# Ledger of designs, part 59: peptides against a protein of PDB entry 6FBK

Target 1, 90 residues: chain A of PDB entry 6FBK
Amino acid sequence: EDTGVRVELAEEDHGRKSTIALRLWVEDPKKLKGKPKDNGAIEFTFDLEKETPDEVAQEMIESGFFHESDVKIVAKSIRDRVALIQWRRE

## One batch from the design tools (peptide; made by RFdiffusion4, then SolubleMPNN)

Design b2_p23_2_s3 (from b2_p23_2, 13 letters changed)
Fold by OpenDDE base, seed 4:
Structure b2_p23_2_s3 (fold): chain B 90 residues (1-90), chain A 23 residues (1-23)
Amino acid sequence: as target 1 above (90 residues)
Amino acid sequence: EERVIVVNGKEFRVMPIEVAEAL
C-alpha cells in the first residue's frame, strides 16, 4: 500500500550491524491527514533489535515533524521498509 | 540547510529532499 511516505537506506547494508541508517520523506502529502511543518528528508538510525516502527514514529510526532493523526501511516512506512531490509538479509 | 533535532535521546537530522533522492 502506498502511504505517500518514502523510506530508504541512507547507507549500504552489508547485513552485519543491528543498526541501520534510514531517510524518510513525504512524496504525496495528500495521503496524510495533517500537514507536515517541513518538507525535508529526515535521517535517523534504527536498531533492528531494540526499536519498533511505532515507537520511532511517535518520537517523530513529538519532534513536531508530523501531526499526531498520522502516527500510524508513518509507522507503517518505516515497518514496510524495515521488513524489506530484513527479508534481503535472510 | 540542515538541522538536528533530539527527542528522548534520539537524533533526527533534517535535510533537503533532493539530498535524500540523490542516494
Scores: peptide ipSAE 0.748, ipTM 0.929, DockQ to the pose 0.878
Fold by OpenDDE base, seed 1:
Structure b2_p23_2_s3 (fold): chain B 90 residues (1-90), chain A 23 residues (1-23)
Amino acid sequence: as target 1 above (90 residues)
Amino acid sequence: EERVIVVNGKEFRVMPIEVAEAL
């Protein structure tokens, strides 16, 4: 499903460390229920062993990047990208 | 320009989408 939220690696992944750098931004705002305060790309680290997409998405909500009603769509966008990265590692 | 936001112990760096698209 196209969430309208894009997530990409902010660095090359050599599959050697558990932490990766990601960048997330909105490509299709009409897919979101709320309106993001800013229209920029958010760079953050993601620990493949310790963090979950839902937890990170919640932190983005708390940071004010997205409306609480969009936590699941944000989490899904992160989850989908992380899954692809992990599949490529194996 | 870039901005850094730290919430709940996690750092988030905000940048123009143009920078991200250049990946």
Scores: peptide ipSAE 0.749, ipTM 0.930, DockQ to the pose 0.869
Fold by OpenDDE base, seed 5:
Structure b2_p23_2_s3 (fold): chain B 90 residues (1-90), chain A 23 residues (1-23)
Amino acid sequence: as target 1 above (90 residues)
Amino acid sequence: EERVIVVNGKEFRVMPIEVAEAL
């Protein structure tokens, strides 16, 4: 499903580390309920063993990047990309 | 233009979308 939020690897993944670098940005703002304060790409680390998409999404809300009403759409975008990365590691 | 925001120990680096799309 197209969330309107794009998430990509910020580094080459050799499948050796439990932590990866990701970049997230809005491609289609119409898919969001709120209006993001910024229009840039957000780079962050994601621990495949310890962190969850929902927790990271919540941190982004607290950072002021997105409205609280969009926490689930942001979490989904991260979850979908992480799933693809994990599948490719197999 | 680039900046770093830290929330509860986790840092988020913000950059122009053009930089990200060029990956």
Scores: peptide ipSAE 0.748, ipTM 0.930, DockQ to the pose 0.838
Fold by OpenDDE base, seed 3:
Structure b2_p23_2_s3 (fold): chain B 90 residues (1-90), chain A 23 residues (1-23)
Amino acid sequence: as target 1 above (90 residues)
Amino acid sequence: EERVIVVNGKEFRVMPIEVAEAL
């Protein structure tokens, strides 16, 4: 499913660390219910063993990047990318 | 330009989309 939110690795993944660097940005704002305050890309670390997409998405909402009504779509975009990365590590 | 925002101890770095797309 196309969430309209793109998530990519901010660095090459060698599959050796539990922490990865990601970049997230909006490609299709029409998929969001609210309108993001910013129009940039967000870079952040994600601990594959300690963090969850839902928790990180909630933190982004609290940071003011997205409207609270879009927490699930943001979480899904992160989840989908993380799953893909983990599959490629296997 | 870049901007850093910290919430609950987690850091988020903001940059122009064109910079991110270049990876």
Scores: peptide ipSAE 0.748, ipTM 0.930, DockQ to the pose 0.902

Design b2_p23_2_s4 (from b2_p23_2, 12 letters changed)
Fold by OpenDDE base, seed 5:
Structure b2_p23_2_s4 (fold): chain B 90 residues (1-90), chain A 23 residues (1-23)
Amino acid sequence: as target 1 above (90 residues)
Amino acid sequence: AVREVVVRGRVFRVMPVEEALAR
């Protein structure tokens, strides 16, 4: 599903470590309920074993990157990319 | 320009989309 939010690997994944670097940015702002304050790409580390997309999304809300009404959309975007990465590792 | 935002111990690096796509 197209969330309007794009998430990509910020580094090459060799499938050896549990942490990966991700980049997230808005590709289609019309898909969001709120209006992001910035039009930048957000890079962060994600632990595939210990962290959840919902937790990271909530942190992004607290950072002021997105409106609270879009927490689930942001979380879904991260979740979808993480799932793809995990499937590729198998 | 790239900047860092820290929330509850997590570091977020923020950069222009153009810069991200160029890498």
Scores: peptide ipSAE 0.779, ipTM 0.944, DockQ to the pose 0.914
Fold by OpenDDE base, seed 3:
Structure b2_p23_2_s4 (fold): chain B 90 residues (1-90), chain A 23 residues (1-23)
Amino acid sequence: as target 1 above (90 residues)
Amino acid sequence: AVREVVVRGRVFRVMPVEEALAR
């Protein structure tokens, strides 16, 4: 499913750390209910063992990057990328 | 230019999409 939100690794993943650097940005704004204030890429660290896509997405809403109505689509975008990374590590 | 936003101790580093795509 195309969320319109792209999430990629911001660094090479050698599968040695539980933390990874991710970058997130909007490719298709029509997929979002709200309009993001900024048209930038957001880089952040994600702990594969301790953190969840939902809580990170909620923090992005609180940061003002996205409208509250888009929390689930943002969380899904992060979740999908994290799943791919974890599968590649196996 | 890059800027940082902090919420609940989490650091978000914001940059132009063009810069992200160039990496």
Scores: peptide ipSAE 0.780, ipTM 0.945, DockQ to the pose 0.914; fails the geometry check
Fold by OpenDDE base, seed 4:
Structure b2_p23_2_s4 (fold): chain B 90 residues (1-90), chain A 23 residues (1-23)
Amino acid sequence: as target 1 above (90 residues)
Amino acid sequence: AVREVVVRGRVFRVMPVEEALAR
């Protein structure tokens, strides 16, 4: 599903550590219910063993990057990318 | 310019999209 939110690796993944660097940005703002304050890319570290996309998405809402109504779509975008990364590791 | 936002101890680095694409 095209969420309008793009998530990519911010570094090469050699499959050796549980943490990865991700970058997230909006490609199609029409897919979002709210209007993001900025149109920048957000980089963050994600621990594949300890953290969840939903928790990170909620933190992004609290930081003011996205409207609260878009927490689910942001979480899904992260989840989908993380799943792809995990599949590539196996 | 790159800036940082911290929420619950998590650091978010914010940058222009073109900078992200330049990776």
Scores: peptide ipSAE 0.781, ipTM 0.945, DockQ to the pose 0.909
Fold by OpenDDE base, seed 1:
Structure b2_p23_2_s4 (fold): chain B 90 residues (1-90), chain A 23 residues (1-23)
Amino acid sequence: as target 1 above (90 residues)
Amino acid sequence: AVREVVVRGRVFRVMPVEEALAR
């Protein structure tokens, strides 16, 4: 499913660290219920062993990047990218 | 311009999309 939210690696992944750098931005705002204030890319570190997409998404809501009604679509976007990265590591 | 936002110890680095794509 196309969430309208794009998540990409912010660095090359050599599969050696438990942490990865990700960038997230809105590509299709029509997919969101709310309207983000900024049209920027958000870069952050994600620990593949300790953290969850839902937790990071909640933090983004608290930061004011997205409306609370879009927490699940943001989490899904992160989850989908993380899954792809983990599958490529195996 | 790039700015940083910190929530519960997590650092979010915010930048223009065009700048992100150029990296």
Scores: peptide ipSAE 0.780, ipTM 0.945, DockQ to the pose 0.922

Design b2_p23_3_s1 (from b2_p23_3, 8 letters changed)
Fold by OpenDDE base, seed 3:
Structure b2_p23_3_s1 (fold): chain B 90 residues (1-90), chain A 23 residues (1-23)
Amino acid sequence: as target 1 above (90 residues)
Amino acid sequence: SSPADSLPIIDFDKIREERKKLE
């Protein structure tokens, strides 16, 4: 599913750390219910052992980056990328 | 919209850290 939200590695992943650096940005804003306040790429560290996409997405909503109605879209985008990265590590 | 490589970078870790300090 094309969420309109892109999530990519912000740095090369050598599969050595339990954390990864991610970059998230809106590629297709019409896929979102709300209008994001910022037109930027959000960089963040994701702990593969301790964090969940839903928690991180919720933090982004609480910080005002996205409308509350788009939390699931953001979470899915993160989840899909994280799953892919983990698959490649195995 | 701007190309991805031209987008401003937002350090979300910094924001998260500040938020945690206030909780």
Scores: peptide ipSAE 0.693, ipTM 0.922, DockQ to the pose 0.618
Fold by OpenDDE base, seed 5:
Structure b2_p23_3_s1 (fold): chain B 90 residues (1-90), chain A 23 residues (1-23)
Amino acid sequence: as target 1 above (90 residues)
Amino acid sequence: SSPADSLPIIDFDKIREERKKLE
């Protein structure tokens, strides 16, 4: 499903670490209920063992990057990318 | 859609660390 939010690896994943570097940005703002404050790419590390997409998305909302109504769509975008990365590691 | 390579980069890890210090 196209969430309008893109999440990609910010660096090459060699499958050795429990953490990955991700880059998140809005590709189609029309799919969001709110308006993002920035038109930039958010880079962050994601711990595959300790973090959840929902918690990271909530942190982004609390930091003002997205409206609270879009927390689930942001979380889904992260979740979907993380799942793909983990599948590729197999 | 905006090209990712041309977008400004936001270091969210830095933001999260600063937030953690303020809690």
Scores: peptide ipSAE 0.693, ipTM 0.922, DockQ to the pose 0.669
Fold by OpenDDE base, seed 4:
Structure b2_p23_3_s1 (fold): chain B 90 residues (1-90), chain A 23 residues (1-23)
Amino acid sequence: as target 1 above (90 residues)
Amino acid sequence: SSPADSLPIIDFDKIREERKKLE
């Protein structure tokens, strides 16, 4: 599914550490129910062992980057990218 | 929409750190 939200590695992943650097941005705002406050790319560290996409998405909503109605869309975008990265590490 | 390379970068880790300090 095309969520309209893009998530990519912000740095090369050599599969050596439990954390990865991610970059998240809105590619198609029409896919979202609400309107993001800005058009910036959000960079963050994701701990593959300790964090979940749902928790990170919730933090972004609480920080005002996305409307609360879009938490699932944001979480899915992160989850799909993380799953792909983990698959490539195997 | 703008190309990803032209978008301003937001350091979310910094925001999370500040939030954690307030908790």
Scores: peptide ipSAE 0.693, ipTM 0.922, DockQ to the pose 0.597
Fold by OpenDDE base, seed 1:
Structure b2_p23_3_s1 (fold): chain B 90 residues (1-90), chain A 23 residues (1-23)
Amino acid sequence: as target 1 above (90 residues)
Amino acid sequence: SSPADSLPIIDFDKIREERKKLE
């Protein structure tokens, strides 16, 4: 599913750390219900052992980056990328 | 939207850190 939100590795993943660096940005704002506050690439670290996509997405909403109604699609975008990265590590 | 390479970079880790300090 194309959520309109892109999530990619911000750095090369060697599969050695429990954390990964991610970059998230809006590619197609029409897929979002709300209008994002900023048009930038959000870079953050994601702890594969301690964090969840839903928690991180909620933090982004609380910080005002996305509308509350879009929390699930943001979370899904993160989840899908994280799952793919974990798959590649196997 | 602009290509990713031209987008401003937002350090979200810094934002989260500052938020945690306020809690």
Scores: peptide ipSAE 0.692, ipTM 0.922, DockQ to the pose 0.634

Design b2_p23_3_s2 (from b2_p23_3, 7 letters changed)
Fold by OpenDDE base, seed 2:
Structure b2_p23_3_s2 (fold): chain B 90 residues (1-90), chain A 23 residues (1-23)
Amino acid sequence: as target 1 above (90 residues)
Amino acid sequence: SSPADSLPIIDFDKIREERRRKE
């Protein structure tokens, strides 16, 4: 499903670390219920062993990047990308 | 939509670190 939120690797992944650098940005704002306060790309480190997409998404909402109603959309975007990265590593 | 390469970058790790420090 196209969430309207795009997540990509911010750096090359050689599959050596339990952490990955990600970049997240809004590609289609119409898919979101709220209006993001920022149009920039959010870069962050994601720990594949310790963090969850839902928790990271919640942190982004609490930081004011997205409306609370879009937490699941953001989380799904992160989850889907992380899954692809993990599948590629296997 | 603007190309990703032209978007301003937000360091979210820095934001998260600051929040954890205040807690």
Scores: peptide ipSAE 0.700, ipTM 0.924, DockQ to the pose 0.632
Fold by OpenDDE base, seed 1:
Structure b2_p23_3_s2 (fold): chain B 90 residues (1-90), chain A 23 residues (1-23)
Amino acid sequence: as target 1 above (90 residues)
Amino acid sequence: SSPADSLPIIDFDKIREERRRKE
């Protein structure tokens, strides 16, 4: 599914750390129900062992980056990227 | 939308840390 939200590695992943650096931005705002507050790229560390995409997405909503109605699409974008990264590590 | 390379960077880790400290 094309969520309209892009998530990419902010740094090279050597597969050695339990954390990864991610960059998230809106590529197609028409895919979102609400309007994002910011037009920037959100950089953050994701702990593969301790964090979940849903929790991180919720934190972004609480910080005002996205509307509540878009929490699941943001979470999915993170989840899909994280899964892909984990598959590449295998 | 602008290319990712031209987008302003938001340090979300800093935001999360500050929020957790205030809670």
Scores: peptide ipSAE 0.699, ipTM 0.924, DockQ to the pose 0.622
Fold by OpenDDE base, seed 5:
Structure b2_p23_3_s2 (fold): chain B 90 residues (1-90), chain A 23 residues (1-23)
Amino acid sequence: as target 1 above (90 residues)
Amino acid sequence: SSPADSLPIIDFDKIREERRRKE
């Protein structure tokens, strides 16, 4: 499913750390219910063992990057990328 | 859509850390 939100590795993943560096940005704003406050790329670290996509997405909403109604869309985008990275590590 | 390489970068880790310090 195309969420309109892109999530990519911000640095190469050698599969050695429990954390990964991610970059998230809106590629298709029409897929979102709300309008993001900025058109920038959000860079952050994600702990594969301790964090959840839903929690990180909620933090982004609380910071004003996305509308509350889009929290699940953002979370799904993170989840899908994280899952792909984890599968590739196996 | 805008190319990712040309987008302004937002350091979200910094934002999260600042929030934790205020809590």
Scores: peptide ipSAE 0.699, ipTM 0.924, DockQ to the pose 0.655
Fold by OpenDDE base, seed 4:
Structure b2_p23_3_s2 (fold): chain B 90 residues (1-90), chain A 23 residues (1-23)
Amino acid sequence: as target 1 above (90 residues)
Amino acid sequence: SSPADSLPIIDFDKIREERRRKE
């Protein structure tokens, strides 16, 4: 499913760290219910052992980047990318 | 929309750190 939100590695992953650097941005705003605050790319570190996509998405909502109604869309985008990265590590 | 490489970069880690410090 195309969420309209893109998530990619911000740096090369060698599979050595429990953390990964991610970059998240809106590719298709029509897929979101609310209007994103910024048009930039959000870069952040994701701890594969301690964090969840839902928690990170909620933090982004609380920071005002997305409308509360889009938390699940953002979380799904992060989850899907993280899953691909983890599968690639195996 | 703009190409990803041309988008402004937002350091979210910095934002999260500031939030944790204020709590």
Scores: peptide ipSAE 0.699, ipTM 0.924, DockQ to the pose 0.615

Design b2_p23_3_s3 (from b2_p23_3, 6 letters changed)
Fold by OpenDDE base, seed 1:
Structure b2_p23_3_s3 (fold): chain B 90 residues (1-90), chain A 23 residues (1-23)
Amino acid sequence: as target 1 above (90 residues)
Amino acid sequence: SSPADSLPIIDFDKIREEKKKEE
């Protein structure tokens, strides 16, 4: 499913750390219900052991990057990328 | 939308840190 939100590794993952650096940006704003206030790439560290995509998405909403109605779309985008990265590590 | 390489970068970790300090 194309969420309109892209999530990629911001740095090379060697599979040695419990954390990964991610970059998130809006590729297709038409897929979102709200209008993002910022048109930038959000870079952040994601702890594979301690954090969840839903929690991080909520933090982004609270920071005003996305509309509250789009929290699940953002969370899904993060989740799908994280799952892919974890799969690749095995 | 602009290519990712041309997008301004937002350091979200810094934002999260600042929020934690305010709590």
Scores: peptide ipSAE 0.689, ipTM 0.922, DockQ to the pose 0.638
Fold by OpenDDE base, seed 2:
Structure b2_p23_3_s3 (fold): chain B 90 residues (1-90), chain A 23 residues (1-23)
Amino acid sequence: as target 1 above (90 residues)
Amino acid sequence: SSPADSLPIIDFDKIREEKKKEE
């Protein structure tokens, strides 16, 4: 599913660390229910062992980057990318 | 729409760290 939110590696992943650097941005805003206030790319570290996409998405909403109605869309975008990265590591 | 590589970068780790300090 095209969520309209893109998540990519911000740094090359060598599969050696439990953390990955991610970059998240809105590619298609009409896929979101709310209107993000910021048009920038959000860079963050994701801990593959300790963090969940839902928790990180919630933090982004609490910080005002997305509307609360879009939490699941944001979380899914992160989850899908993380899963893909993990599959490539195996 | 601007290319992804030209978008302003937001350091979310910094934001999270600041929030953690406030707790």
Scores: peptide ipSAE 0.689, ipTM 0.923, DockQ to the pose 0.600
Fold by OpenDDE base, seed 3:
Structure b2_p23_3_s3 (fold): chain B 90 residues (1-90), chain A 23 residues (1-23)
Amino acid sequence: as target 1 above (90 residues)
Amino acid sequence: SSPADSLPIIDFDKIREEKKKEE
């Protein structure tokens, strides 16, 4: 599913750390219910063992980057990328 | 929309750390 939100590795993943650096940005704002106030790429560290996409998405909503109605879209975008990265590590 | 490489970078880790200090 095209969420309109892109999530990519912000740095090369060598599969050595339990954390990864991610970059998240809006590619197609029409897929979102709300309008993000910032037109930037959000960079963050994701702990593969301790964090969940839903929790991180909630934090982004609380910070005002996205409308609360878009939390599931943001979470899905993170989840899909994390799943792909995990698959490649195996 | 702007190309991804031209987008301003937002350090979300910094924001998260600041929030943790306020809690």
Scores: peptide ipSAE 0.689, ipTM 0.923, DockQ to the pose 0.628
Fold by OpenDDE base, seed 4:
Structure b2_p23_3_s3 (fold): chain B 90 residues (1-90), chain A 23 residues (1-23)
Amino acid sequence: as target 1 above (90 residues)
Amino acid sequence: SSPADSLPIIDFDKIREEKKKEE
């Protein structure tokens, strides 16, 4: 599914750390129910052992980056990228 | 939409750290 939200590695992953650096941005705002406050790329560290995509997505909404109705698609975008990264590590 | 390389970068870790200090 094309969520309209892109998530990529912000740095090369050597598979050595339990954390990864991610960059998230809106590629197609028409796929969102709400409107993002800006067009910036959000960079953040994701702890593969301690954090969940749903928790991080909720934090982004609480910070006003996305509308509350879009929490699921933001979380899905993060989850799909994290799953792909973990698959590549195995 | 703009290319990813031209987008302004938002340091979300900094935002999260500031919120933890307020708790």
Scores: peptide ipSAE 0.689, ipTM 0.922, DockQ to the pose 0.601

Design b2_p23_3_s4 (from b2_p23_3, 10 letters changed)
Fold by OpenDDE base, seed 4:
Order: structure tokens, then C-alpha cells, then sequence
Structure b2_p23_3_s4 (fold): chain B 90 residues (1-90), chain A 23 residues (1-23)
């Protein structure tokens, strides 16, 4: 599913760390209910053992990057990318 | 994406750290 939000690795993943660097940005704002705060790419570290996509998405909402109604879209985008990365590690 | 390469970068980890300090 195309969420309109892109999430990519910000660094090469060698599968050695429990953390990964991710970059998230809006590719198609029409897929979002609200207007994003910024047009920039959000870089963040994601701990594969301690964090969840839903929690990180909530933090982004609280920081004002996205409207509260779009939390599930953001979370799904992160989840889908994380799942793909984990699959590649196995 | 070429479009992504031109976007401003926002360090969210820094924002998260600042929030934690305020708790």
C-alpha cells in the first residue's frame, strides 16, 4: 500500500546493530489527512529491540510534524520499512 | 530518491533528547 510517506535507510545496514538509522519524508501529501509541518526529511535512530513504529509515530505527532489523524499512516510506513529490513537480515 | 536528496534534514533524535531532558 502506498501511504504517501517514504521511509529509507539513512545508512548501510550490515545487520550487526540492534539500531538502524532511518529517513522519513512525505512523497505524496494528498495521501495525508492533515498538512505536514515541514517538507524536510526526518532522520532518526530506530531501536529494533526497544521501539515500535506506533510509538515513534506518536512522538512525531507530538512534535507537530504530522496531524494527529495521520499517526496510523506514519506508523505503517515505518513498520513496513522495518519489516523489510528485518527480512533482509534473516 | 533524487528528490529526497534535496530535502532539508531534520535531526529527530536531537528533538527527542531535548524532550527527555524536560521530563
Amino acid sequence: as target 1 above (90 residues)
Amino acid sequence: SSAADSLPLINFDEIRKEKEKKK
Scores: peptide ipSAE 0.671, ipTM 0.913, DockQ to the pose 0.796
Fold by OpenDDE base, seed 1:
Structure b2_p23_3_s4 (fold): chain B 90 residues (1-90), chain A 23 residues (1-23)
Amino acid sequence: as target 1 above (90 residues)
Amino acid sequence: SSAADSLPLINFDEIRKEKEKKK
């Protein structure tokens, strides 16, 4: 599924840390139900051991970056990227 | 990506830390 939200590494991952730096932005706003407040790239640290994509997505919505109806789309975009990173570490 | 390179950057970790201070 194309979520219209892109998530990429903001740093090179050497597979040594339990945290990764990610960058998230909207590539196709038509895929979202709401309209994001800005077109910026959101940079954040994701703890692979402690955090979940759903929790981080909820925090972003609480901060006003996305509409509440898009929480699952945002969470999925994070989840898919995190899974890919984890697979590459193995 | 080329598109990401031109985007303004938002430091969400700073926002998170600010929220934590207000608890």
Scores: peptide ipSAE 0.671, ipTM 0.913, DockQ to the pose 0.819
Fold by OpenDDE base, seed 2:
Structure b2_p23_3_s4 (fold): chain B 90 residues (1-90), chain A 23 residues (1-23)
Amino acid sequence: as target 1 above (90 residues)
Amino acid sequence: SSAADSLPLINFDEIRKEKEKKK
């Protein structure tokens, strides 16, 4: 599914750390129900062992980056990228 | 992509750290 939200590695992943640096931005705003306040790329560290995409997405909503109605689509975007990264590590 | 590289960067980790300090 094309969520309209892109999530990419902000650094090269050598599969050595339990954390990864990610960059998230809106590529197609038509896919979102709300209107993001910023047109920037959000960079963050994701702990593969301790964090969940849903929790991180919720934090972004609470910070006002996305509308509450888009929490699941943001979470899915993170989840899909994280899963792909994990698959590449194995 | 080139378009993504031109976007301003927001350090969310800093925001998260600030929120943690306020708890």
Scores: peptide ipSAE 0.672, ipTM 0.914, DockQ to the pose 0.781
Fold by OpenDDE base, seed 3:
Structure b2_p23_3_s4 (fold): chain B 90 residues (1-90), chain A 23 residues (1-23)
Amino acid sequence: as target 1 above (90 residues)
Amino acid sequence: SSAADSLPLINFDEIRKEKEKKK
């Protein structure tokens, strides 16, 4: 599913740390209900053991990067990338 | 990708840290 939001590793993942550096940006704004605050790549650390995609997405909404109506789209984008990274680590 | 490389970078970790200080 194309969410219009792209999430990629910001650094090489050697599978040694419980945290990963991610970069998130809007690739197709038509997929979002609201208009993002800025056109930019959001770089952040994600703790694979402590954090959830929904929590991080909500923090981004609270910071004004996305509209409240798009929280699930953002969360899904993070979730899909995190799941892929975890699968590759096995 | 090349498109991503041209985008401004926003350090969200710094924003999160600032929010935690105010909480």
Scores: peptide ipSAE 0.672, ipTM 0.914, DockQ to the pose 0.845

